Peptides against a protein of PDB entry 5EIB. Designs and how they scored, part 77

Target 1, 366 residues: chain A of PDB entry 5EIB
Amino acid sequence: VDLEPGTMDSVRSGPFGQIFRPDNFVFGQSGAGNNWAKGHYTEGAELVDSVLDVVRKESESCDCLQGFQLTHSLGGGTGSGMGTLLISKIREEYPDRIMNTFSVMPSPKVSDTVVEPYNATLSVHQLVENTDETYCIDNEALYDICFRTLKLTTPTYGDLNHLVSATMSGVTTCLRFPGQLNADLRKLAVNMVPFPRLHFFMPGFAPLTSRGSQQYRALTVPELTQQMFDSKNMMAACDPRHGRYLTVAAIFRGRMSMKEVDEQMLNVQNKNSSYFVEWIPNNVKTAVCDIPPRGLKMSATFIGNSTAIQELFKRISEQFTAMFRRKAFLHWYTGEGMDEMEFTEAESNMNDLVSEYQQYQDATAD
Target 2, 366 residues: chain A of PDB entry 5EIB as posed
Amino acid sequence: VDLEPGTMDSVRSGPFGQIFRPDNFVFGQSGAGNNWAKGHYTEGAELVDSVLDVVRKESESCDCLQGFQLTHSLGGGTGSGMGTLLISKIREEYPDRIMNTFSVMPSPKVSDTVVEPYNATLSVHQLVENTDETYSIDNEALYDICFRTLKLTTPTYGDLNHLVSATMSGVTTCLRFPGQLNADLRKLAVNMVPFPRLHFFMPGFAPLTSRGSQQYRALTVPELTQQMFDSKNMMAACDPRHGRYLTVAAIFRGRMSMKEVDEQMLNVQNKNSSYFVEWIPNNVKTAVCDIPPRGLKMSATFIGNSTAIQELFKRISEQFTAMFRRKAFLHWYTGEGMDEMEFTEAESNMNDLVSEYQQYQDATAD

## One batch from the design tools (peptide; aimed at target 1 G337)

Design b2_p25_5_s3 (made by RFdiffusion4, then SolubleMPNN; from b2_p25_5, 10 letters changed)
Fold by OpenDDE base, seed 2:
Structure b2_p25_5_s3 (fold): chain B 366 residues (1-366), chain A 25 residues (1-25)
Amino acid sequence: as target 1 above (366 residues)
Amino acid sequence: APPLVKPAPLYGRLPLTFSRPITAA
């Protein structure tokens, strides 16, 4: 789905364009122009019914519909505005199905789009209410990984999108291979989401290795485990050491000792015990899949539900507040049928979410 | 008008950073 035809043509002409049904390419003509309101109330609203017809058809063809997965950007008008409209409409029609998102967070380090803080804040408001699981993929963290860890001097959107694709492949491992822990979206939600609103995950992938270091790196379970819990390996721009993990899932892939995985996962928890909440028992889940990702002997994918994710939302809120206090570009949104109150409500709900994460960070076992 | 233009996608072809060089057999 896109509001611009050129992106759909790029996907269709791509190496994997033929894996999608031709009738499942739904696109507009005008685009959203990086405006959430165009995505949500105008251009996106004109296209949404045609997308829902495709969603219904594909849903009816499923032997067992678990839920929906959306991949979108929160900085752009289509991904943010139309993406959240689609989430809302799908939630209305399928209230008993899991809504999962891969939500790309905007960063000033990666994009010069001035209105991204509005689009992100308005999107986060919708994601808080209408998703069950959201993988926070922060463009800032992806850029920093590319630059610092991968030693890419000039990270590209390609480079960022590869980290995203590796992560998506990792977190979906349990869904694609039978007999794994968290083999369905609902079981993942039950294991990862202790409180309904606190469903924002920091993902990570290991191994991340610079081209110059690949020849010298052993792929071992200890090294995967150590990298996966490193703050520099998080794909959300927050330091897990500034918060506490509510829940963690680790998904190992490749031929390895289950015993060694369990030992290393226990060791990392014990070493980092101060960074876990004590009042959620058995809050770390480990899965092992014998099938490695293509081109690797082994990998690990991290999913963290951490109160440190509030740092990401605080960053967006600060940027939002600095624009909104000036009423900067507000007329571009109100001119598409938005009220100024929707901005205030979205800001409030995101600040409430930050406060909730802080409350659970400071919570002790009474 | 604010530059609402999507920054041109810097679609650099990723170096296969995670692919071990497929040694051509």
Scores: peptide ipSAE 0.011, ipTM 0.340, DockQ to the pose 0.018
OpenDDE base, seeds 1, 3, 4, 5: peptide ipSAE 0.009, 0.000, 0.008, 0.006; ipTM 0.271, 0.345, 0.296, 0.298

Design b2_p25_5_s4 (made by RFdiffusion4, then SolubleMPNN; from b2_p25_5, 11 letters changed)
Fold by OpenDDE base, seed 3:
Structure b2_p25_5_s4 (fold): chain B 366 residues (1-366), chain A 25 residues (1-25)
Amino acid sequence: as target 1 above (366 residues)
Amino acid sequence: APPVVKPAPLYGRLPLTFSLPITAA
C-alpha cells in the first residue's frame, strides 16, 4: 500500500514482486507529502476502504488468521498517517486479532524531513492504543550499525533495509516453523508484553559482520549470544544498560546444540542480571530453529522489551516539543482537518508511556 | 496559502537493485 504509484512499480519489478497478488497493490496518486494528517484524514482516508477490502479478502482466505503485520515508517506521511489509520480500522474490525508492527523511527541523522517529530509522535499515540506488539526500528541505530559494525562508509537506505529484512526474517522464524516457543503472534505477545501499553521492542540481529571480516569470523553460539546482547547491536537507538529488560526473546537459527544455547543464554543473563527486572520470573525466552537463514550457518535474533526504550520516546518528545512550542508547520496538519488538540493528546500519551517505563524500571520486588 | 513545500521525499529512487548477495560463505 502506498499513496504514491511509483513505489508499487518498484515492488513489482523487484526480485520478489511476483510473490504479491497484482490486486493487492493498492495505491494513491497524490502522496502524503510527509504530512501525517494528509495520510490519516485526507489522501489516506480516501484510499483506506480499498485497502480494507483487500485485507478482508486476504483474511477470509486464511485457514487460521492470527493477526496482522504492518511495516511502516513513522517519519513519512503515508507510513505514519495512513499506516496508523489502517491499524485503527483493522483493530475496529478485528479486535480479537493480534496487531504487530515494524515501525521505523525517524532520526535527524538520516533524514532532513523537518516534520518527522510530529509524524512520529502522532503515530506513537496510535501505536500505544491500537497495537499489541511494535518492533522499534530506529534509523539512527541502523545507520550506526551500518557505519560502525558493518564498516559501510556511506550507509544507504538499501543497507538499512537489509538490516530490517534480516530482523523481520528472524522475529518471524517462530511463526514460519512449527514447534517453536513463540509459534504464534498471541503467544509472542503473552511472553513479551507483561503490561499492555509497554509493547515496544528493541530488535537485534546477529551475526553482523563487515565484508572485510566475514572470511575470518567463526559463527559460534557464544559469539551470537554476545553480539545480540551488545548495546551496539540494538536496532533501537537506546542503551539497554540505562534501563531494565522486562522481557527478552532470543531466536536462534541453524544447526547448534540446544544445551550450548541454554548455557550461553544463562551465562549472558547472569552477566547482565542488573539489566533485568527481578520481579518477572522466567522473563528470557529462547527458541532454536534448525533451519538457518539463506547464506548463514547460524543466526540469532533478539527481541527486548526494555524500559530503556523510553530514551527513544524522550528523543522524539524533545524534538516534538521544540517545534510545537513554536507552532511550526501546524497549519499543514490543521489544513487537512486535524485538530491542534490531537498534538497535545499525542504528546501527553507519549510522556505517560515514558513515565510508565520509568515506574517499572524503578519497581522492586515486594 | 504559501505553497506547501512538500519536503522532497528523501526516498529518491534508491535503486532497489542491491540484492546484497547474502554471500553463502
Scores: peptide ipSAE 0.008, ipTM 0.359, DockQ to the pose 0.021
OpenDDE base, seeds 1, 2, 4, 5: peptide ipSAE 0.007, 0.006, 0.006, 0.008; ipTM 0.294, 0.376, 0.391, 0.337

Design b2_p25_6 (made by RFdiffusion4)
Pose (drawn by RFdiffusion4):
Structure b2_p25_6 (pose): chain A 366 residues (1-366), chain P 25 residues (1-25)
Amino acid sequence: as target 2 above (366 residues)
Amino acid sequence: SSKAELEKLERELRALEAELEALSE
């Protein structure tokens, strides 16, 4: 789905472009120009019922639908504006299904548009209310990993998307292969989301590799465990050691000692017990899958529900406030008939989300 | 179709009201 028609061509000319159902391409003529109001209201509303028709059709041909997963950026107009409209319409029509999103957060290091904080805040407001699980993929973190760790002086979207694809493959492994833990979206959500609004996850994986060089060696289980908890391996630009984990899901892929995995996972939990909330006993679940990802014999994927993710929302909020105080470009949004109070409503909800993460960060069992 | 046309006209009216208020300032 895109408002921009040129997106259809690039996907089709891609390696697996012909495998998609031709009828499932739903596109507009113009597209939003980084205007969330255009995406949601204006233009996305024009296009949205066509998308829902396709969604309804895919759903009726499902033996037992688990739910939906949406990939989109929060900084633009279509993936952000229309994407959250689609989520709201799907929530109305399929209220008992899990909504899961892979949402990419904007960063000034990657994109040169100062309205992106507007678009992201209006979107975060929708996701807080309407999604069950959201993987926070931070362009800030992706750029820093490529620039500082992978030593790519000029990271491209291809460089960033290599990190995203490795992460998406890792976090959906329990859904795609037989296993006991978090095997479906609802079971994963019940294990990861203690409070409905706090459903933004920090993904990480090990080893971090630059695409096309080179290999190995394969990591030891200790090396995998330590790296997947490392702040430098997170896809969100937050220091996990600045907050506390409410819940964690760890996924080890490849051939390895299950016993050694158990010992190392127990080791990181009790050496660093102060970083795991004490009022949620046994809050770290571990899954092993025998099939490694491509190019690797061993890998680990980390999914964290950490109070430290408030740093991501504080950064967006600061940029949003700096722009919104001066009312810059606000008429671009209200020109599409959007209420200015929707900006204030979204800002307040995001700041409320930050306070809630802090409340549980300081909470004690006493 | 008629409902979508009404909603579009409501958005255009609200935009014009907001522009007029901004010019009156």

Design b2_p25_6_s1 (made by RFdiffusion4, then SolubleMPNN; from b2_p25_6, 17 letters changed)
Fold by OpenDDE base, seed 4:
Structure b2_p25_6_s1 (fold): chain B 366 residues (1-366), chain A 25 residues (1-25)
Amino acid sequence: as target 1 above (366 residues)
Amino acid sequence: MKEKEEKKKELEEKAKKIEAERAAE
């Protein structure tokens, strides 16, 4: 789905374009112009019914519908505005189904789009209420991984999208291969989301290796385990050491010893025990899938529900507040039928979410 | 003292709820 036809033509003409049914390509003509309100109330609202018709048709063809997965950007008007409208409409029609998102967080390091903090804040407000699981994929973290870890001097959108794709492939491993931990979206939610509003995940992937060192790096369970818990491997620009893990899932892929995985996972938990909440029993879950990802002997994917994710929301909130206090560009949103109060409500709800994370961070059993 | 004991009890109840939900699935 896109409000711009050119993106859909690029997907259709791409190497995987034939995997998608032609009738499942829904697109607009005018785009959202990086405006959440255009995506949510005008251009996106005109298109949403045609998307819902496709969603219904595909849902009826499922033997067992677990839920929905949306991939969207929170910086642009289509992904943010229309994406959150679509989530709301799907939630209304399918209240008993899991809503899962891969939400790409904007960063000034990657985009010069001035209104991204508005689009992100308005989107986060909707995601807090209407999603069950949200993977926070932060363009700032992706850029920093590309530059610092992968040694890319000029990271491209292709390089960032490669990390996104690796992460999405990793976190969906349990859904795609039967007999795994978190084999369905509901079980993932039960294991990862102890509190309904605190459903924002910090993803990570290992191995991350520069092209120049790739041939010299041993792929071992200890190295994967150490790397996936490293703050520099987090695909959200947060330091886990500044917070506490509520829950963790680790998904290993490839031929490895389950015993070695369990030993390394126990060691990393013990080493980082101060960064876990002590009052959530069995808050680390581990899965092993014998099928490695393409081109690797083994990998590990990390999913962290950490109170450190508040650093991401604080960054967005600070940027939002600096613009909103100046009433910068508000007329672009209000001109599309949006109320100025929705900005204040979205800011408030995001600040409440930050406060909730802090409350659980400071919660001790002692 | 009382506030700490109440908060501890709340955390223990939350922990038990989470454990029960995870065991039921």
Scores: peptide ipSAE 0.032, ipTM 0.633, DockQ to the pose 0.010
OpenDDE base, seeds 1, 2, 3, 5: peptide ipSAE 0.027, 0.024, 0.023, 0.031; ipTM 0.543, 0.535, 0.486, 0.580

Design b2_p25_6_s2 (made by RFdiffusion4, then SolubleMPNN; from b2_p25_6, 19 letters changed)
Fold by OpenDDE base, seed 5:
Structure b2_p25_6_s2 (fold): chain B 366 residues (1-366), chain A 25 residues (1-25)
Amino acid sequence: as target 1 above (366 residues)
Amino acid sequence: AAAKAAEKAARAAKAAEIAARRAAE
């Protein structure tokens, strides 16, 4: 789905364009112009019913519909505005199904789009209310991984999207292969989301290795475990050491010893015990899938529900507040039928979310 | 179910309010 036709042509002409049904390509003509209001209330509102017709058709073809997965950007008008409209409409029609998102967070290091903080804040307000699970894929973190870890001098969208793809493949492993931990979206939510509003995840993927160091890197369970819990390996730009893990899932892929995985997972929890809440029993879950990802002997994917995610929301909030106080570009949103009150409501709800994370960070077992 | 119905009604009301504003401009 896109409000621009050119994106759909790029997908169709791509190496995987044939995996999608032609009738499942729904697109507009005008685009959103990086405006959340165009995506949510105008251009997106005109297209949403056509998307819902496709969603209904695909849902009716499912033997057991678990839920929905949306991949979108929070910086752009289509992904943010129309994406959150679509989430709302799907939630209304399928209130008992899981809503899962892969939400790409904007970064000034990656995009010059000045209004991204508005689009992101307005989107987060919708995601807090209407999603059950949100993987926070932060362009800030992706850029830093590409630059610092992968040693790419000038990271491209291709480099970032490679990390996104690896992460998405990793976190969906348990959904795609039978007999795994979190084998369905509801079970994932039960294991990962102890509090309904606190459903924003920090994903991570290992191994991440620079091209020059690939030949010297051993792929071992200890090395995967060490890298997976490294703050520099998080796909969200927050340091887990500044917060506490509410819940963790680790998904190992490849032929490895379950015993060795359990030993390394116990060791990393013990070494990092101060960074876990003590009042959630059995809050670390581990899965092993014998099928490695393509081109790797083994991998590990991390899913963290951490109170440190508040750093990401604080960054967005600070940028939002700096623009909103100046009323910068507000006329672009109000001209699409928005009220300034909707900005204040979105800011308030995101600040409440930050406060909730802080409350659980400071909570003790006493 | 009641909470979801209330949330749906609130969203519908907001959508109608926005549509009314756009029609008045």
Scores: peptide ipSAE 0.052, ipTM 0.643, DockQ to the pose 0.069
OpenDDE base, seeds 1, 2, 3, 4: peptide ipSAE 0.023, 0.000, 0.005, 0.019; ipTM 0.594, 0.327, 0.291, 0.492; seeds 1, 3 fail the geometry check

Design b2_p25_6_s3 (made by RFdiffusion4, then SolubleMPNN; from b2_p25_6, 20 letters changed)
Fold by OpenDDE base, seed 4:
Parts: structure tokens; sequence; C-alpha cells
Structure b2_p25_6_s3 (fold): chain B 366 residues (1-366), chain A 25 residues (1-25)
């Protein structure tokens, strides 16, 4: 789905364009112009019914519908505005199904779009209420990985999208291969989400590789485990050491000893015990899939529910507040039928979420 | 000490009740 036709043509002409049904390509003509309100109340609202008709048709064709997965950007108007409208409408029609998102957080290091803090804050407000599981994929973290770790002098969207694709492939491993931990979206929610609003995940991946870079050195299980828990391997720009893990899932892929994985996972938990909450029993879950990612012998994917995720929301809130106090660009949103009060409500709800994470962090401070 | 242990137990019970609710859906 897109409000611009050119994006859909790029998907159709791509190497995998033929895996999608032609009738499942829903697109607008006008675009959202990086405006959340155009995506949510005007251009997106005109297109949403056509998307819902496709969603219904595909849902009826499922033998066992678990839920929905949305991949969207929170910086642009389509992914943020229309994406959150679609989440709301699907939640109204399917209230008992899991809503899972891969939400790409904006960064001024990646995009010069000045209104991204508005689009992100308005989106986070909707995601707090209408999702069950949200993977926070932060363009700040992706840029820093590309520049500092991968030594890319000028990171491209292709380099960032490679990290996104590796992470998405990692976190969905248990859904795609039978007999794994978190084999369905509901079991993932039960294991990862201890409280309704605290469903924002910090993903991480090891080994970090660029497109066309082959790691000639085989990583060991100890090296994978250590890298997976390193803040430099996190796809969200927050330091886990500044917070506490509520829950963790680790997904290993490739031919390795389950015993060695369990030993290394126990060692990393014991070494980092001060960074876990003690009042959630068995809050670290491990899975091993014998099928490696394409081009790798082994990998590890991390899913963390950490109170450190508040650093990401604080960054967006600070940027939002600096613009909103000046009433900068508000007329672009209010001109699409949005009330100025909705900005204040969205800011308040995101600050409440930060306060909730802090409360659970402080509950474990000795 | 006692007040902190009480708060931890209340949080554990809340987390458990929510997990049970999610598992029953």
Amino acid sequence: as target 1 above (366 residues)
Amino acid sequence: MEEKEKKKKELEEKAKKYAEKLAAL
C-alpha cells in the first residue's frame, strides 16, 4: 500500500514483485507530502476502504489467522498517517487478532524532513493504543551501525534496508520454522509483553554485515552471544545498560550446540543480572533454528523489552517539543482537519509511556 | 526491604495476570 504510485511500480519491477497478487497493490495518486494528517484524515482516508477490502479477502483465505504485520516508516506521511489509520481500522474489525508492527523511527542523520518529529509522535500515540507488538527499528541506530561498525562513509537507504531485512528475517524465524519458541504471534506477546502499553521492542542482530561483505571468519556461539547483547548491535538508539530488561528473546540460527547456546545465554544473564528485572521469572527465552540465514553460517537475533527504550521516545519528544512550542508547520496539519489538541494528547501519551518505563526501572533499583 | 519485596511481588502478580489474560484469548 502507498499513497504514491511510483513506489508500487518499483515493487512490481523488483526481483520479488511477482510474489504479490496484482489486486493486492493498493495505491493513491497524490501522496501524503510527509504530512501525517494527509495520511490519516484526507488522502489516506479516501484509500483506506479499498485496503480494508483486500485485508478482508486475504483474511478470509487464511485457515488460521494469527494477526497482522505492518511495516511502515514513522517519518513520512503515508507510513505514519495512513499506516496508523489502517492499524486502527483493522483493530476495530479484528479486536481479538494480534497487531504486530515493524516501525522505522526517523532520524535527522538520515533525513532532512523537518516535520518527522510530528509524524513520529502522532504515530507513537496510535501505536501505544492499537498495537500488541512493535519492533522499534531506529534510523539513528541503523546509520550509526553503517557508519561506525560497517565503516560506510556515506550510508545509503540500501545499506539501512539490508539491516532492516536481516532483523525482520531474524525476529520472524520462530514464525517461519516449526518447533521453535514463540511459534505464533500470541505466544510472542505472552513471553515478551508483561504489561499492555509496554510492547515496544529493541531488536538486535549479529553478525552485522553489509551487502556484498562476506565474513570470512566463522563466528563462535560465545562471540554471537556477546555481540547480540552489545548496545552497538541494537537496531534502536538506546543503551540497555541505562535501563532494565523486562523480557528478552534470543534466536540463534545455524548448526550449533544447544548446550553451548544455553551455557552462553546463562553466562550473559549472570554477567548482566543487574540489568534484568528479578520480578518476572524466566524472562529470558532462547530458540535455536538449524537453518542459517542466506550467506551466513550462523547468526543471533535479539528481541529486548527494555526500559532503556525510553531514550528513543525522549529523543523524539525533545524534537517535537522544540517545534511545537514555535507552532512550526502546524498549519499544514490543521489545514487537513486535524485539531491542535491532538498534538498535545500525543505528546502527553508518549511522555506517560516514558514515565511508565521509568517506574518499572525504579522498581528494580537496589 | 519489606516494602520493596511487597512491591516486587505485586509487580510479579500483575505480570502473571496479564500473561494469563493474553494466553486465554
Scores: peptide ipSAE 0.332, ipTM 0.855, DockQ to the pose 0.011
OpenDDE base, seeds 1, 2, 3, 5: peptide ipSAE 0.131, 0.297, 0.297, 0.286; ipTM 0.723, 0.837, 0.834, 0.834; seed 3 fails the geometry check

Design b2_p25_6_s4 (made by RFdiffusion4, then SolubleMPNN; from b2_p25_6, 18 letters changed)
Fold by OpenDDE base, seed 2:
Structure b2_p25_6_s4 (fold): chain B 366 residues (1-366), chain A 25 residues (1-25)
Amino acid sequence: as target 1 above (366 residues)
Amino acid sequence: SAAKEAYLKELKEKAAKYEAEREAE
């Protein structure tokens, strides 16, 4: 789905374009112009019914519908505005199905789009209310990984998208292979989301490899485990050491000893015990899939529900507040039928979410 | 504060419910 036809042509002409049904390409003509309100109330609203018809058709064809997965950017008007409109409409029609998102967080390091803080804040407001699981893919973290870890002098969207693809492949491993922990979206939610509003995940991947790098160094289980818990491997620009993990899932892929994995996972938890909440027992889940990712002998994917994720929301909130206090570009949104109150409500809800994470961080067992 | 204690109690109750749900799956 896109509000621009050129994106669909790019996907269709791509190496995997034929895996999608032609009738499942739904697109507009005008685009959102990086405006959430155009995506949500005008251009996106004109297209949403056509998308919902496709969603219904595909849902009816499912033998067992678990839920929905959306991949979108929160900085752009289509992914943010229309994406959250779709989430809302799907939630209304399928209230008992899991809503899962891969939400790409904007960063000034990656994009010059001045209104990204508005689009992100308005989107986060919708995600808090209408998703069950959200993987926070932070463009700032991706940029920092590419630059600092992968030693790319000028990270490209292609480099960032490679990390996103690796992470998405990792976190969906249990859904794609039978007999795994978190084998369905609902089980993942039960294991990862102790509180309904606190459903924002910090993903991580090991080993981190650049696109086109032939040096696929086979890592050991100890090295994978250590890298997976390293703050530098997090795909969200938060330091886990500044918060506490509510829940963690670790997904290992490749031929390895389950015993060695369990030993290393226990060791890393014990070393990092101060970074876990004490009042959620058995809050670390480990899965091993014998099937490695393509091109690697083994990998580990991390999913963290950490109170440190508040750093991401604080960053967006600070940028939002600095713009909103000046009413900068606000007329671009109000001109599409938005009320200024919706900005205040979205800011408030995101600040409430930050406060909730902080309260859980400060909660100690008596 | 009484509000913090009440909130911590609510958190413990929610955590206990969460664990019961996780053990039932």
Scores: peptide ipSAE 0.027, ipTM 0.616, DockQ to the pose 0.011
OpenDDE base, seeds 1, 3, 4, 5: peptide ipSAE 0.020, 0.021, 0.016, 0.005; ipTM 0.391, 0.360, 0.355, 0.294; seed 5 fails the geometry check

Design b2_p25_7 (made by RFdiffusion4)
Amino acid sequence: AAAAAAAAAAEAARKAAIAAAVRAA
Pose (drawn by RFdiffusion4):
Parts: sequence; C-alpha cells; structure tokens
Structure b2_p25_7 (pose): chain A 366 residues (1-366), chain P 25 residues (1-25)
Amino acid sequence: as target 2 above (366 residues)
Amino acid sequence: XXXXXXXXXXEAARKAAIAAAVRAA
C-alpha cells in the first residue's frame, strides 16, 4: 500500500517482486508529501476502503486468523498517516485480533525534514491506543550502528534495512517455527505486555554484521548472550541500563547447548538483578530454535519491554515541542481539515506514556 | 482569477468535509 504510485514498480522489480498477489497492490496517484493529515484524512481516506476490501478478502480465506502485522515509518505521511488510519479501521472490524506493528522512528541523522516529529507524535498517539505490540525500530540507532560500529562512513537505506531485516526475522522466529514459547501473537503479548499502553518493544540482535563481510567465527553462547543485552546491539536508541526491564524474550538460533543457554540466561539475570523489575517474577523467557539465519551458525534475538524506551519518546517529544511552540507549518495540517487540538491531544498522550514508564521504573516491591 | 479563487475555495471545502467525515466515523 502507498499513495505514491512509483512504490509499486520498485517492489515488483525487486527479487521476490513477482511472488506477491497482483490484486494486493493498492496504490494512489499522488501521496502525501510527508503530511500526516493528508495520509490519514485526506488522501488515505480516499484510498483506505480499497485496502480494507483486500484485507477482508485475505482474512475470509483464513482458517483461524491470529491478527495483523504492519510495517511503516512514523516520520512520513502515508506509512504514518494512512497506516494509523488502517490500524483504526482494522481495530473496528476485527476488534478481537492482535495488532502488531514494525514502526520505524525518524531521526535527524537520516532524514532532512523537520515535520517528521509532528508526524511521529500523531502516530505514536494512535499506536498507544490501537496496537497490542509495536517494535520500535529507531533510525537513530540504525544509523549509529552503521556509522560507529560497522564503520560505514555514509550509511544508505540499504545499510539500515540490513539491520531491520535481521531483526524482523529474529523476532518472528517463534511464530514461524514449531516451539513452546510465544508461539503466537497473543501468547507473546500476554508474556510481554503487563500494562496495555506499555507495549513498545526494544529489539536487539547478535552478532551485528555489515552486509557482505565477513563471517565469523561463530560466537560462543556467552558471547551471544552478552552482546544481545548490549546497548550497542539495540535497534532503539536507548540505554537499557538507564531503566528497568518489565519483560524480556530472548531467542537463540542455531545448534548449541540448551544447558549452556540456561546457565548464561540465569547468569545475566542474577548478576544484573537490579535491572529486572522485582515485582514481575521470572520475567525473562528463553526460546531456542535450531535453524540459524542465513550466513550464520549461531545468532540471538532480544525483545525487551524496558522502561528505558521513554528516552526514545522524550527525544521525539522535545523536537515536537520545539516545532509546535513556534507553530511552524501547522497550516499544512489544518489545511486538510485537521484539528489543532489533535496535536495537543497527541503530545499529552505521549508525555503521559513517558510518565507511566518512569512510574514503573521507580516502583518497588516493598 | 475569479474562477481560480472559486476552485480553490471548493477544494478547501471538500478537504474539510472529508476530514469531518473521518472524525465522525
């Protein structure tokens, strides 16, 4: 789905472009120009019922639908504006299904548009209310990993998407292969989301590799465990050691000692016990899958529900406030008939989300 | 010039109606 028609061509000309159902391409003529109001209201509303028809058709041919997963950026107009409209319409029509999103957060280091904080805040407001699980993929973190760790002086979207694809593969492994833990979206959500609004996850993985060089050695289980908890291996630009984990899901892929995995996971939990909330006993679940990802014999994927993710929302909020106080480009949005109070409503909801993460960060069992 | 102003006003009214309908839904 895109309001921009040129997106259809690039996907089709891609390696697996012909595998998609031709009828499932739903596109517009213009597209939103980084205007969330265009995406949602204006233009997305024009296009959205066509998308829902296709969604309804895919759903009726499902033996037992678990739910939906949406990939989109929060900084633009279509993936952000229309994407959150689609989520709201799907929530109305399929209220008992899990909504899961892979949402990429904007960063000034990657994209040169100052309205992106507007678009992201209006979107975060929708996701807080309407999604069950959201993987926070931070372009800030992706750029820093490529620039500082992978030593790519000029990271491309291809460089960033290599990190995203490795992460998406890892976090959906328990859904795609037989296993006991978090095998479906609802079970994963019940294990990861203690409070409905706090459903933004920090993903990480190890080893971090630059695409096309080179290999190995394969990591030891200790090396995997330590790297997957490392702040430098997170896809969200937050220091996990600045907050506390409410829940964690760890996924080890490849051939390895299950016993050694158990020992190392127990080791990181009790050496660093102060970083795991004490009022949620046994809040770290571990899954092993025998099939490694491509190019690797061993890998680990980390999914964290950490109070430190408030740093991500504080950064967006600060940029949003800096722009919104000067009312810059606000008429671009209200020109599409959007209420200015929707900006204030979204800002307040995001700041409320930050306060809630801090409340549980300071909470004690006593 | 008058025809261009009328067309711009009609387009603004159309966008406002679409936004209101979305909110009502």

Design b2_p25_7_s1 (made by RFdiffusion4, then SolubleMPNN; from b2_p25_7 with A1S A4E A16Q I18V R23K A25E)
Fold by OpenDDE base, seed 1:
Structure b2_p25_7_s1 (fold): chain B 366 residues (1-366), chain A 25 residues (1-25)
Amino acid sequence: as target 1 above (366 residues)
Amino acid sequence: SAAEAAAAAAEAARKQAVAAAVKAE
C-alpha cells in the first residue's frame, strides 16, 4: 500500500515482486507530501476502503489468522497517517486479532524532512491505543550501527533497510517455524507486554560485523549473546543501561547447543541484573531454531521491552514541542481538517507514556 | 466455476511460493 505509485512499481519489479498478488497492490496517485493529515484524513481516507477490501479477502483466505503485521515509517505522511488509519480500521473490524507493527522512527541524522516530529507524535498517539506489539526501529540507531559497527562511511537507505530486514526475519522466526517459543503473536504479546500501553520493543540483531572483519570473526554462542545485549547493537536509539527491562526475548538461529545457549543467557542476565525489574519473575524468554538465516551459520535476535525506550519518545517530544510552540507548518495540517487540539492530545499521550515507563522503572518489589 | 477453480489454484500456488520464500529466509 502506498499513496504514490512509484513505490509499488519498485516492489513489483524487485526480486520478490512475484510473491505478491497483483490485486493486492493498492496505491494512490497523490502522495501525502510528508503530511500525516493527508495520510489520515484526506488522501489516505479515500484509499482506505480499497485496502480494507484486500485485507478482508486475504484474511478470509487464512487457515488461522493470528493478526496483522504493518511495516511503516512514522516520519512520512503515508506510513504515519495512512498507516495509523489502517491500524485503527483493522482494529475496529478485527478486535480479537493481534496488531503488530514495525515502526521506523525518524531521525535528523538520516532525513531532512522538517515535519517528521509532527508525523511521529501523531502516529505514536495512535500506536499506543491501537497496537498490541510495536517494534521500534530507529533510523538514528540504524545509522549509528552502519557507521560505527559496520564501518560504512556513507550509510545508505539500502544499508539501513538491510538491518531492518535482518531484524524482521529474526523476530518473526518463532512465527515462521513450528515448535518454537512464542510460536504465535498472542503468545508473544502475553510474554512481552506486561502492561497494555507498554508494548514498544527495542530490537537487536547479532552478528553485526564489518565487511573487513567478517573473515576473522568466529560465530559463537557467547559472542552472539554478548553482542545482542550490547547497547550499541540496539535498533532503537536508547541505552538499556539508562532503564530497566520489563521483559526480554532472545531468538537464536542455527545449529548450537541448547545447554550453551541457556548458560550464556543466564550469564548475561546475571551480569546485567541491575538492568532488569526484579518484580517480573522469569521475564527473559529464549528460543532456539535449528535453521540459520541465509548466509549465516548462526544468529541471535533480541527483543527488549525496556523503560529506556522513553529516551526515543523524549527525543521526538522535544523536537515536536520546539516546532509546535512556534506553530511551524501547522497550517498544512489544519488545512486538511485537523484541529490544533489533536496535536496537544498526541503530545500529552506521548508524555503520559514516558511517565508510565518512568514509573515502572522506579518501581521496586514491595 | 472453472474460473473460480483456476483462481483458487493460483492463490494456492502463491501461498506455497510465499511459504517457501519465508522458509528460505
Scores: peptide ipSAE 0.000, ipTM 0.232, DockQ to the pose 0.014
OpenDDE base, seeds 2, 3, 4, 5: peptide ipSAE 0.000, 0.000, 0.000, 0.151; ipTM 0.279, 0.293, 0.277, 0.674; seed 5 fails the geometry check

